Peptides against a protein of PDB entry 8YR4. Designs and how they scored, part 15

Target 1, 309 residues: chain A of PDB entry 8YR4
Amino acid sequence: PRGSPALQLVVLICLGLMGLERALNVLVPIFYRNIVNLLTEKAPWNSLAWTVTSYVFLKFLQGGGTGSTGFVSNLRTFLWIRVQQFTSRRVELLIFSHLHELSLRWHLGRRTGEVLRIADRGTSSVTGLLSYLVFNVIPTLADIIIGIIYFSMFFNAWFGLIVFLCMSLYLTLTIVVTEWRTKFRRAMNTQENATRARAVDSLLNFETVKYYNAESYEVERYREAIIKYQGLEWKSSASLVLLNQTQNLVIGLGLLAGSLLCAYFVTEQKLQVGDYVLFGTYIIQLYMPLNWFGTYYRMIQTNFIDMEN

## One batch from the design tools (peptide; made by RFdiffusion4, then SolubleMPNN)

Design b1_p9_3_s3 (from b1_p9_3, 7 letters changed)
Fold by OpenDDE base, seed 4:
Structure b1_p9_3_s3 (fold): chain B 309 residues (1-309), chain A 9 residues (1-9)
Amino acid sequence: as target 1 above (309 residues)
Amino acid sequence: SSLLLLSLL
C-alpha cells in the first residue's frame, strides 16, 4: 500500500503472524508427540503437566483448523480488515476513474446499474483474489513444504516422499478436476441467467400475456428452462462430489501408507509411539486447508477472469 | 489488469 506507512507496518505484522502460524503448525504436533511419549514412559507429573499446558496454549494460538480459528489467525484477520478496506476503496476509485475516461458511446450502450454492478464485481474479485492467494493458497503450500522437510529430517526420507507424492497427487487431481468442473459451472450460471431473464421478460410483458391468455405457455417455457438448469446443476454438484471423493481417496491412501510405515518403524523401535500420533495429526492438519483448495482455485480462476474483463 | 494488481502492492 503506497502512501500509508502505518498500513505497510500492518502488512508486515500480518506476514509475521503468518510465519508464526507456520511455526505453530509444526510445534503443536511435536508437543502432542511429547505428551504421548511422556505418558508411555510414565514420566513424572510435573514434566507431563508442563508439556500438556504448553500444548494447550499452542493449540489456543493455532486453533482447531478450518472450523475453529486460532488466536493468531483471528488477530491477523482483525489487522487485515483495514488493509482490505484500503485496497477495496483504492480499486473502486481506480475503476470509477477509468469508467469516467471511457467514451460516451460506451456509456450510451450500457445501463448505469449494469456498469456499477460490473465495477462492484471487479472490486470484489480483486479483493477476493488477494485474500485467497495470501491467506489460503500460499500458507497451505508453505505448510506442505515445511512438512516434507520436517518428515525428511526428523523421521526418514520415506515419510517425506510419501507426503510429497500424496500432496503432489492431491494438488494435481484437484486442479485437473476443478478445471473440468469449471465448464459445468459456467454452463449452469449461463443457464441460470437465461432462466431469470425469461422470467423477467414474461413478467414485464404481463399485460400482453394476459391479453393472449398465454399464461400456460409462459409457465411451460419457464418449466423447460428450469429443467435445463437443473440438468446443469446436477452435473455441477455431481462433479463436486467426485472432486471431494477423489481428494478423500488420495489422502486416505497417503494416510494408510504413512501410518503403516510409521507403525512398522515403531515396532522396530526406530520411532516412538508419539511419532505415530504426530504423523497422523500432521497429515490431518495438512488435509484441513486442502479440502477447500479446489474452491480457492476456482475462486482465484473466476476472480482472475473477472479482472481481465 | 496485471498492472492494477502491481499498483496495489
Scores: peptide ipSAE 0.010, ipTM 0.460, DockQ to the pose 0.015
Fold by OpenDDE base, seed 1:
Parts: C-alpha cells; structure tokens; sequence
Structure b1_p9_3_s3 (fold): chain B 309 residues (1-309), chain A 9 residues (1-9)
C-alpha cells in the first residue's frame, strides 16, 4: 500500500505471522514426537510435563491448520482487516473512476443498477482472489515444500519422495478433475439461465397464456426444463463427490506407503516410535488445507473470468 | 488485469 507507512508495517507483521504459522506447522509435530519418545523411554515426569505443556501452547498458537481458528491466524486476520479495507476502497475508486471515463454510449446501453453490480462483483473478485492466493494457496504450497525438505533431511530421501509423489499426484488430479467438472457446471448454469428465461417469458405473456387456456402447456414446458436442469445438476454434484473420493484415495495411499516404510525403519531401530507419529501427524496437517484446494482453484478461475468481463 | 495486481502490491 503506497502512501501509508502504518499499513506497510501491518503487511510486514502479517507476513511475519505467516512465517510463524509455517514454523508452528513443523514444531507441533516435533513436540508431539518428543512426547511419544519420552513416554516410550519412561522419562522423568518433570521433563514430560514441560514438553506436554509446550506442545499444548504451540497447538493453541497453531490451531488445526487452514480453516481452523488458531491464535496466530486470528491475530493475522484481525490485523489484515485494515489492509483489506484500504485495498477494497482503492479498487472501488479505480473502477468508479474508470466507469466515469467510459463513453456516454456505453452508459446509455446499460442499467445503472447492473453497472453497480458489475463494479461490486469486480471489487469482490479482485480482493477475494488476492486473499485466497496470499493466505490459502501460497501457504499451502509452502507447507508442502517445507514438508518435502524436512522429511528428506531428517528421515530419508525415500520419505521426501513419497510426499513429493503423493502431493504432485494429488494436485494434478485436483486440477484435471476440476477442469473436467467445470464443463458440467457451465452446462448446468446455461440451462439454469434458460429455465429462468422461459419462466420470465411465460409470466410476461400471462394474458396471452390465459386467453388461449395454455396454462397446462406452459407448466409442462417448465417441467421439462427443470428435468433437464436436474440432470445437469446431478452430473455436477456427482463429479464433486468423485473429486473428493479421488483426493481421499490419493492421500490414503500416500499415508499407507509412508506409514509402512516408517514402521519398517522403526523396527530396524533407524527411527524412533515418535518419528512414526510425527509422519502421520504431519501428513494429516498437509491434507487439511488441500481439501479446500479444489474449492480455491475453482474460485480463482471464477474470479478471473469475472475480472476479465 | 496484471497491472492492477501489481498496483495492489
């Protein structure tokens, strides 16, 4: 934000808090590992109690990942309100200035209420897109990269490879299935608009329909349009269930492969029991934001189309 | 579009 050093400082603090969230995503599984190791070794109560207290405190700061209300995430969201308001207002003023620079011929062809609705959608789309990219997409990709590096350095290159392959397959299938389902959603939306248009045309011609006693015919035509819509809606909804199930299967297979490998290394005394628990905990933490990734990707595509218009 | 995103950073 050019011109406000106070808002620039708030942005820097928010970026620092985002870095802290990434550090917490690594530290929380590490402390949980340490608890399991201390329990396995029958360590002194004082050491165990301190480690448990530290873990619970770190877990309070972290929360449950993307979509959970952790203390650091809530503090970031609170501080960001002023930056978002400044950004929104700047976009609204730029759109409004641009609308005033448009030709009289453009304004005469459009209803003022439609122009305002387009401006509001444009502002919401830009601010929403920025928020999704900065606070959800980029952090999720960063956590995956940090996870691959961590497992490659502190476990074995095979663990880093399993996480890399699992996450790459997950992201690729998410994109491909989301693009495939977008065709069904576009067809559904087109048929919804056509069904609404037929209802409006029938109601605008109410006098003519009444004069010819054609009420039953118009109701049957509307029924056919609804049945056609519901057939497309079913395909759209079924494709979402298929996406979610495919994502669950990929994560399940990655968790299975990595858990079996980790269990084997624990039996060979190359890893501790706590390292098995760390792996499972860390993969579940990576999975939580990824469940929303298909939703974010779709929102990004919609907001991009709404911004090009 | 790209210039608007760059002007918001």
Amino acid sequence: as target 1 above (309 residues)
Amino acid sequence: SSLLLLSLL
Scores: peptide ipSAE 0.010, ipTM 0.457, DockQ to the pose 0.015
Fold by OpenDDE base, seed 3:
Structure b1_p9_3_s3 (fold): chain B 309 residues (1-309), chain A 9 residues (1-9)
Amino acid sequence: as target 1 above (309 residues)
Amino acid sequence: SSLLLLSLL
């Protein structure tokens, strides 16, 4: 942000916190591995207690929920509020100034409420796109790359290859199935608007409906519109279940292949029991944000379309 | 689009 060195410092701190979150995503599984190894070796209580306390502290910093609700993520989100407000206000003012530069003919052809709705959509689309890219997409891709590098260097190239193939297939199928399901969602939304329009038109013409005793006819027309909507809603929802199941199968196959390979290397005494637990824990940690990737991709596409309008 | 993103940073 040009003109506020304080906000530039906050952006740099937020980027530093994002780097710390990436480091925590690697360290937490490593400390969990170390606990399992210390338990297997029957290590002294003092070493175990220190490692457990350090692990729990790192888990507090990282979090573990569907949104990484750890202390570092919460602190980043809190600091980012000021940057988001500055960005939103700047976009709103740029859109508003541009609206005043437009010709009188453009304003006379449009209702003021439509113009404001376009401005609000434009602002929300820009700020939403930026937020999804910076806080969801880029971090998730970074965690995948870090994971591939980590497993390739510290386990074996085969583990890095399994993670690479699994995540590449997951992302590709997520994009392809999300693009396919977008057709059903657009059809559903169009039919929802048409069903709502029929209800509004019937209620606006209430006197005419009463005059002709056409209440039963309007109810039946509305029922038909609802049935048509529900048929499209079912297709949209079923396509979402298919996406989620496809994603679950890809992760399940990657977890199976990597877990079997890890178990084999443990039997060959090339890896420790803790390394098996690390692999499973790390793959599950990568999966949690990826489950929402199809939703983020769809929101990004919607925001791009709303920015072009 | 890309220049707008760079101008917002």
Scores: peptide ipSAE 0.011, ipTM 0.465, DockQ to the pose 0.017
Fold by OpenDDE base, seed 2:
Structure b1_p9_3_s3 (fold): chain B 309 residues (1-309), chain A 9 residues (1-9)
Amino acid sequence: as target 1 above (309 residues)
Amino acid sequence: SSLLLLSLL
């Protein structure tokens, strides 16, 4: 944000907090490993209690339980509110200035409420796109890369390869299946709009429908439109279940392959019992943000289309 | 659009 050194400092703090979240994503599984190893070794209570307390504190900072946002993520989100408001206002003022530079002939041909709705969509699309890229997509890709490096260095190159193949296959299938699903969703939305338009047209022509006693005919046409919509809705919903199931299969196969390899290396005394638990917890932790990746990808595509219009 | 994105950084 040019013009406010205070907001520039807030952006730098938010970037620092994002770096801290990446560090927490590595440290939390490591501390959990250490707890399992200390329990296995029957370590003294003081060492165990300190490690558990440190783990719980790191988990409070990280979050990542079902419905719990971490303290660091909440602090980042709170600090970012002022930056988002500044950015939104700047985009809105630029769009508004550009609308005033347009010819009188352009304004006379359009309803003011439609122009305002286009401006609001443009502002929302730009600010939404930036927020999804910076706070969801880039961090998730960074966590995957950090995970591959970590497993390659501390376990074996084979674990890094398993994580790389599973995450690459997951991302590729998520994109391909999401693009395939977009056809069904577009068809569903088009049929929803057509079904709504028929209901509006029937209600606007209420006098004509009543004059011809055509109420039963309009109800039957509306029923047919609903049945056609539900057939497309089913395809859209079934394609979502197929996406989720495909994602679960890829993660399940990666977790199976890596867990079997971990278990084997624990039997060979090359790894500790805690390293088996670390692998499982880290893969599940990488999966949580990836589950939303298909949603983020779709929102990014929608925001690009809304910016081109 | 591209110039707007660059002006927001």
Scores: peptide ipSAE 0.009, ipTM 0.451, DockQ to the pose 0.015

Design b1_p9_3_s4 (from b1_p9_3, 5 letters changed)
Fold by OpenDDE base, seed 1:
Structure b1_p9_3_s4 (fold): chain B 309 residues (1-309), chain A 9 residues (1-9)
Amino acid sequence: as target 1 above (309 residues)
Amino acid sequence: SSSLLSFLL
């Protein structure tokens, strides 16, 4: 925001809080590891109690992945309200100015209430897309990269490779299956609009339908349109279940491979019992944001299409 | 992309 140094400072603080969330995502599993190691070594109660208290405090700050009510995330969201309002207002004013620059012929062909609804959708789509990119997509990709680096440096290159392959396969399948689903969703939306148009046309011609006693015929045509819609809706919904199940299988296989490898290295005394728990905890933390990634990707695509119109 | 980053800053 070029015009307000106060809002620029709030953006910098929000970016600093995002960096702190990434640090917490690494620190929380490390402290949990340390608790398990101290319990295994039968360490003195004072050291254990301090480490547990520190872990619970860090967990309170973190919450738990994207969409969690962690203290740092809530503070960031609170501070961002003013920046979001400034951005929304700026987009609304730009859209409104552009609407006034459009030809009189464009305005005469459209209802004012439809124009305002298009403007509101456009503003909401832009602001939503920006929020999803900055606060969900980019942080999730950063946490994956940080995870690959961490496991490659502090465990073994094999752990970094397993995480890389698992996450790359997960993202690739998410994109490919989401693009495949988009075809079914477009067909469903087109059939929904056609079904609504037929219902509106039948209701507008109500007098004619009544004059010819054609009520049963119009009801049967509407039933056929609904059955055709439901066949497309089923394909759309079934494709979502297939996506979720495919994602669950990829994460399950990655967790299995990495957990078996970690257990083997613990048996060889190359890693501690706490390192096994760290690996499992960190992979689950990466999975929580990724479960929503397919939804975010779809929303980004929808919002881009709504901005081109 | 570059205009969007310039809009956030």
Scores: peptide ipSAE 0.028, ipTM 0.515, DockQ to the pose 0.018
Fold by OpenDDE base, seed 3:
Structure b1_p9_3_s4 (fold): chain B 309 residues (1-309), chain A 9 residues (1-9)
Amino acid sequence: as target 1 above (309 residues)
Amino acid sequence: SSSLLSFLL
């Protein structure tokens, strides 16, 4: 933000905290590996207790694997509130100034409540887009890249390849199925608005409906609109289940392939038992934010369309 | 992309 060095410093601190979250996402599985190895080796209690205490502390900083509930994430979110408020206010003022520059004919053709609703949508779309990109999409992609590099360097190129293929297939299928699903969601939303409009029109014309005893006809017409809506809602919901199932299958296959390969290398004494646990823990940790990626991608697409309007 | 980063900074 030009003009406030304090907010620029807060943005830099937030970026530093995001970097720390990426480091914690690597370190937590490593410390968990070390605990399993120390337990397997029957290591002395003092070394085990220090490693467990360090792991629990790192896990407190990281949170529950989603990156959303850790101390670092909470601190980042807290610091970001002021940046978000500044950005929101700046976008709102830019939209509001632009609305005052528009012709009187544009204002006379629209209700003030519609203009405000467009402004609120524009502001929420910009701020939402920025939040989803910076805090969900970019970090998730960074964690995948870091994961591929880590497994390629410390395990074998085969593990990096499995993670690369699994995550690339996951992202590609998530995009393709989400784009396919967007058609059903648009049709559902259009039919919802049409069903609501019919109910409003019937209620606004209540006296006319009473005068002609047309209540049963309007109820039946509303029932038909609901049935048509529910048919589209079912397609939308079924397409979401298909997305989730496809995602689970891809992650399951990647986890299976990598776990079998890891188990094989443990039997060949090339890897330790802790390395098997690390692989499983790390893949599950990468999966947790990815489960929501289709939702984020859809929100990003919606926010872009709402910002162009 | 660069304009969005320059808008955040």
Scores: peptide ipSAE 0.029, ipTM 0.516, DockQ to the pose 0.019
Fold by OpenDDE base, seed 5:
Structure b1_p9_3_s4 (fold): chain B 309 residues (1-309), chain A 9 residues (1-9)
Amino acid sequence: as target 1 above (309 residues)
Amino acid sequence: SSSLLSFLL
């Protein structure tokens, strides 16, 4: 934010905290590995207790696996409130200034409530898009890259390849199925708006409906519109279940392939039991934010469409 | 994309 060095410093601190979250995502599985190895080796209590305490502290900083509930994420979110408010206010003022520069004919042709709704949608869409890109999409992609590098360097190159193929397939299928699903959601929303418009028109013409005793006819037309809407809603909901199941299959296959390979290398004494646990834990951590990726992609597309209107 | 980064800085 140009003009406030204090908010620029807060942005830099938030970026530093985002980097710390990426480091914690690697460190937490490593410390968990070390606990499993120390337990397997029947290590002395003092070493075990220190490693467990360190792990629990790192896990407190990281949070419950999605990153959203950890101390570092909460601190970042808290610091970002002021930056978000500054950005929102700046976008609102730019939109408001631009609306005042528009022709009198444009204002006379539109209801003031519609103009305000466009401004609020525009502001929310820009601020939302920015927040989803910076705090969800970019970090998730960074964690995938870090994961591929980590497994390629500290495990066999085959693990890095499995993670790369699994994540690439997951992302591609998520995009393709989300784009396909967006068509059903648009059709559903259009039919919902048409059903609501019909209900409003019937209620605005209440006197005419009452005069002609057409109440039963209007109720039946509304029922037909609801049934048509529910048929589109079912397609939208079923397409979401299909997305989630497709994602779960890709996860399951990647986890199966990598876990079998890891188990094999443990039997060959090339890896330790803790390395098997690390692989499973780290893969699950990568997949937690990815389950939301289809939701983020959809929100990004919606926010772009709402910004163009 | 470039304008959004310049808007944050």
Scores: peptide ipSAE 0.026, ipTM 0.507, DockQ to the pose 0.018
Fold by OpenDDE base, seed 2:
Parts: C-alpha cells; structure tokens; sequence
Structure b1_p9_3_s4 (fold): chain B 309 residues (1-309), chain A 9 residues (1-9)
C-alpha cells in the first residue's frame, strides 16, 4: 500500500507471521516425536510434562490440523484486516470513479442486473444453511458423542469427562460469541446495503452529477460511506478472530489436560505409548470438524442475516 | 497482474 508506511509495516509483519507458521508446521511434529521418544525411554515425569506442555503451546500457536485457527494465523488475520480494507476501498473507489467516466448510454441500460443479484443471495443463503446443517452440524455433533463414548469406554472415565467438558465449553462459547458477533454482522450488512444504495443513486443521477461537475463530491461521499462500512467490517472480522482464538484456547486447554493425563497414565504403565499417540491423533481429528463448526455456525447466521435482507 | 501486486504492496 503506497500511501501509508504503517500499512507497509503491517504487511511485513504479516509476512513474518507467515514464516513463523511454516516454522511451527515443522516444529510441532518434531516435539510430538520427542514426546513419543521420551515415553518410550520411560523418561522422568518432569521432562515429559515439560515437553508435552511445550508441544501443546506450539500447537496452540499453530492451531488445529488446518493451521487456520492458530494464534499466529489469527494474529495475521487480525492485522491483515486493515490492509484488506485499504485495498478494498481503493479498488471500490477506482471502480466507482471509472463508472462515472462511462457514457450515459451505459448507465441507462443497467437497471435490471442488480435485482437479480439480490435474489441470488437469498436463494443461496437458504440452500447453504440447509447444507451446513445436514452435512456439517449433525456429523460434528455425532463425532463429539462418538468421541465421548470412545474415550469413556477405551480410556479412563476422566478422559471422557475432559472431552465432555471441553466440547460443552467449546459449543457454549461458540454460540455465545457468535450471537454477540451477529450484532456486528447485521450492522455491517445494513451499512453495506446503504453504501451500495448511495453508489446506485449517484450512478442513476449520472447526468445531474456530470451537469454540475459534482463527480469529486460524489466520490468523496462514497469514500465516507466505505470508511463507515469498513469500521463495521473491522468489528465483524475482529470478532471472528476473537471467536477463533477463544475456540483455540478451549481446544488448547482440552488438549493440554488430556495429553498430560494420558502421559501420566503411560508413566504409571496403565496406558501404552501407542495409546498416547492414539489419544492425541483422535482429539486433533475431533477438533478439526469443531473448528469448522464455528465457521459453519457463522455461515448459518450469515445466511439468516442475508435472508432477512 | 503487476498493477494488482503494486496495489497490494
């Protein structure tokens, strides 16, 4: 972004964070291997607990299996919001100015195409909502129940309790934070529609704008509307990062508690090294759909809000 | 493509 050294610095920080994500993708498997080795060697509990805690901390930084919900990825996404908003605003203003350079004949012919796009949003929202409920919500809830049963039957009841508490807390926080976030999204969508309406009204009045040479004034009013929209978009996007980070914390705490307990039972010879590997892998597999559940619940709420418009 | 990169930077 040529106009602000602050945003250029943010881009460089985001690139640095992308490099850190790649380093974490290499380090996390290494620490996981080190845990397996320490368990095999019957290492002292203190060394094992430190390595497990370090692994879980690195895994918290990396995020779930896709890496998209990790602390570093969330921080990158949060910092990138301002860069995206700057770029979006600049592109929108260039398109809008170029539309005002187009001929009157081009503007008079286009009344019908915008109504179709609003209708397509409503229909895609309904179909998307049903698809997310059937193909993502129900399977994810089933996987959680299967996971609780599995850990309660094949492991100690304490593992089933940890999974239950972690999943219950995850779901509750996901609902509460998403309901809180819906207010920002509704406000964003309302302001987006108002910003579009202003652009349409300016373009419909193109002859009048040209007659008064008011092009610069209409561009400035559109810029102000975009800035107001971007203020609400930032709140919406930042609230998403907060949701993802809250989810990542719950996952991280559940993984920490379960991994420490599993490691402890392996040191007591109640579980095998293979059981630790199984537990860690299975928990990570359970958390992958759950990270998407927050995204799906968001998409469901988006689709509901986009159906209300 | 080059203009888009110069817009991102």
Amino acid sequence: as target 1 above (309 residues)
Amino acid sequence: SSSLLSFLL
Scores: peptide ipSAE 0.040, ipTM 0.553, DockQ to the pose 0.011; fails the geometry check

Design b1_p9_4_s1 (from b1_p9_4, 7 letters changed)
Fold by OpenDDE base, seed 4:
Structure b1_p9_4_s1 (fold): chain B 309 residues (1-309), chain A 9 residues (1-9)
Amino acid sequence: as target 1 above (309 residues)
Amino acid sequence: FIEEFLKLL
């Protein structure tokens, strides 16, 4: 944010907190591994109690494996409110200034309520886009890269390869299926707007509809528009279930392959029982934000299109 | 818009 050194410092603190969240995503599974190993080795209570207390403290900072409920994430979200308000206000003022620079012919051809709705959509799209890129997409990609590096260095190159192949396939299928779904969603939204416009037009012409006793005809035309909308809504919703099921299958296969390989290395005494638990815990932590990646990608695409208009 | 937005950061 140009012109406020205080907000620039808040952005730097938020970036530092995002780095801390990435470190916590690695450390929490490691401390959980260490607890399982200490329990297996029947280690002294003092060592176990310290490791458990440290794990619970790190887990409080991280939250429930979705980076949305931890102390660090809540503190980041709290600090970001001021940056978001500054950005929103500045975008609203830029859009409003631009609307006043537009020709009188442009204003005479449009309803004021339509212009304001376009301005509100533009502001929401810009602020939403930034928030989704910075807080959801970039962190998720960073956690995947950190995961591949971690498993390649501390387990074996085979684990890094499984995670790489699974995540690459997951991301590719998520993008391809989300782009395919965007066609159904656009058709649904267009039909929703047409159905709403018909309802508004019928209600604005209420006196004319009463005069001609055409109420039954207007209701039937509205029913037909709803049925057409619901047919498109069903395609949109069914395509979401198909996306989620495809994602779940890729996750299930990746978890199966990696868990079997980890179990085999534990039987060969190359890994400890805690390493199996670490692998499963860390993979689940990677998958939790990835389930929302298709939603974030769709919102990013929508926000780009709404910002171009 | 994107260039002006990047100038706002």
Scores: peptide ipSAE 0.018, ipTM 0.572, DockQ to the pose 0.014; fails the geometry check
Fold by OpenDDE base, seed 3:
Structure b1_p9_4_s1 (fold): chain B 309 residues (1-309), chain A 9 residues (1-9)
Amino acid sequence: as target 1 above (309 residues)
Amino acid sequence: FIEEFLKLL
């Protein structure tokens, strides 16, 4: 944000908090490993209680679980509200200035509501693109890279290779299947708009429909349009299930290969029981944001196309 | 636009 040193400081603090979230994503599994090892060794209660308390505190900072945002993520999101509002307002003013620079012929050919919808689409596309890139995509890719490095350095190169192959295959399949799905979703959205337009046209012409007693005919045409929509919706939804199942299979195979390798190294006394639990916990932590990656990729692609228009 | 947007940050 050029012009406000206070907002620049807030951006730097938010970037620092993002770095802290990446560190917490590594530390939380390590502390959980240490608890499992201390329990296995029948360690003194004081050491165990300190490690558990430290783990719970780190887990509170990280967050983690279906629907719990961590304290650091909440603090980052709270601080980012002011930056987002500044960016949104600046984009809105740029679009509004540009709309006033446009020719009278452009304004005479369009309704004010259509112009406003273009402005709102433009602002939402820019702010959405930034938010998805900075807060969802980049952090998820960073966690994968950090995970590969961590497993390669502290376990064995084979673990780093399994995670690399699993995540590379996961990302590639997610992109390819998401691009394939985009065709079905575009067809569904086009048919939804056509079905809505038919309903609006029938309701605007209500007097004419009533005059000809054509109510049954308009209902039948609307039913046919709904059936056609539902056929496309089914293809879109079925393609989503196929994506999710493909993703689940890739993660399941990676988890299987890595868990078997961990178990083998534990039997060979090269790794501790806690290392097996660390691997499983860390892979599950990587999987949670990745499940949404196909949605983020598509939102980014849509917002990029909507920003070019 | 991306360069102006990075300048907006």
Scores: peptide ipSAE 0.015, ipTM 0.552, DockQ to the pose 0.015; fails the geometry check
Fold by OpenDDE base, seed 5:
Structure b1_p9_4_s1 (fold): chain B 309 residues (1-309), chain A 9 residues (1-9)
Amino acid sequence: as target 1 above (309 residues)
Amino acid sequence: FIEEFLKLL
């Protein structure tokens, strides 16, 4: 943000907190492994209690899955509110100044409510794209790369290859199935707009409908339009379930292959029991943000289309 | 838009 050194410092602190979240995503599974190993070795209570306390503290900083935000993520989100407000206000003022630079002929051809809707869409699209790229997409890709590097260095090259193949297949299928789903969503949105237009037309012609006692006929035409909409909504919703099930199958196969390989190396005394627990915990932790990746990809694609308009 | 966005950072 050019013009306020205070907001530039807040952005640098937010980037530092994002780096800390990536470090916590590696450290939390490592401390959980160490607890399992100390329990297996029947280690002294003082060492176990310190490792458990450290794990719980790191887990408080990291947070849990989609229902529990960690302290670091909450602090980042809190600090980012001022940056988001500055960016939103600057985009709104740029759009508003550009609208005032447009010819009187352009303004006379448009309704004021349509111009305001274009401004609100433009602001929401730019700020939404920033937020999804910086806080969801880039961190998720970074966690995958860090995961591949970690498993390749500390386990074996085979574990890094399983994670690479699983995540590459997951991302590719997520993109392909999301692009396929976009056709059903477009058809649903077109039918929703047609159903809404019919309801508005019937209400604008209320006097004519009442004069002909055609109320039952207009209700039946609206019912038919709703049934047609619900048939397209079902296809859109069913395609989402198919995406989620395809994603679950890819992660399930990656978890199966890696868990069998880890169990084999534990039986050969090359890995500890805690390393099996680490692998399962780390893969599930990578999966949690990836479950939303198809939703983020769709939102990004929508925001790009809304920014071109 | 991307160049103006980079000017906003």
Scores: peptide ipSAE 0.015, ipTM 0.571, DockQ to the pose 0.014; fails the geometry check
Fold by OpenDDE base, seed 1:
Structure b1_p9_4_s1 (fold): chain B 309 residues (1-309), chain A 9 residues (1-9)
Amino acid sequence: as target 1 above (309 residues)
Amino acid sequence: FIEEFLKLL
């Protein structure tokens, strides 16, 4: 944010809080591991109680793994309101200035309500794109990379390879299936708009419809438009279920392979019981934001198309 | 727009 040193400081604090969330995502599973190991070793109550209290405090700071419910995430979201308002206002003013630089022929060919809707859509598109990239996509990719490095260094290279293959396959399938389903969603939205336009045109011409006693004909034409819409809606919804099931299968296979390998290393006394619990909790923690990744990718694509218009 | 947006940060 050029011109406000106070907002630049708020952005730096928000980036620092994002770094703290990445550290908490590693520390919370480690402290949970340490509790399980201290319980297995029958450690003194004072050491156990301190580790449990520290874990609960770190879990309060982290929240529920969706990135929306932790104290650090809530503090980041609160501080970001001022930056978002500044960015939104600047984008609105740039779009408004650009609209005033456009030719009189462009303005005479467009309705004022259409111009305002383009401006509002452009502002929401740019600010939405930034928010999804900075707060959802980049942090999720960072947590995956940190997870691969952590498991490769502190467990065994095989665990890092399982996480790498699982997450790479998950991301690739999520992108490919989301691009495939976007065709069905575009067809659905086009048919929804056409069905709504037909209903509006029929209601605006209600006097003519009543004069010709054509009410039954207009209702039947509207029914046919709804049936055509529902056929496209079913394809869109079925493609979402297929995406979710494919994602669940990839994570389930990665969790199975890694959990069996971890259990084997615990039986060989190369790992502790707490390490098995750490692996399971960390993979589930990586999965929670990834479940929404297909939604974020689709929103990013929609926002790029809405910014090009 | 992306270059102007990066200048707004």
Scores: peptide ipSAE 0.017, ipTM 0.578, DockQ to the pose 0.014; fails the geometry check

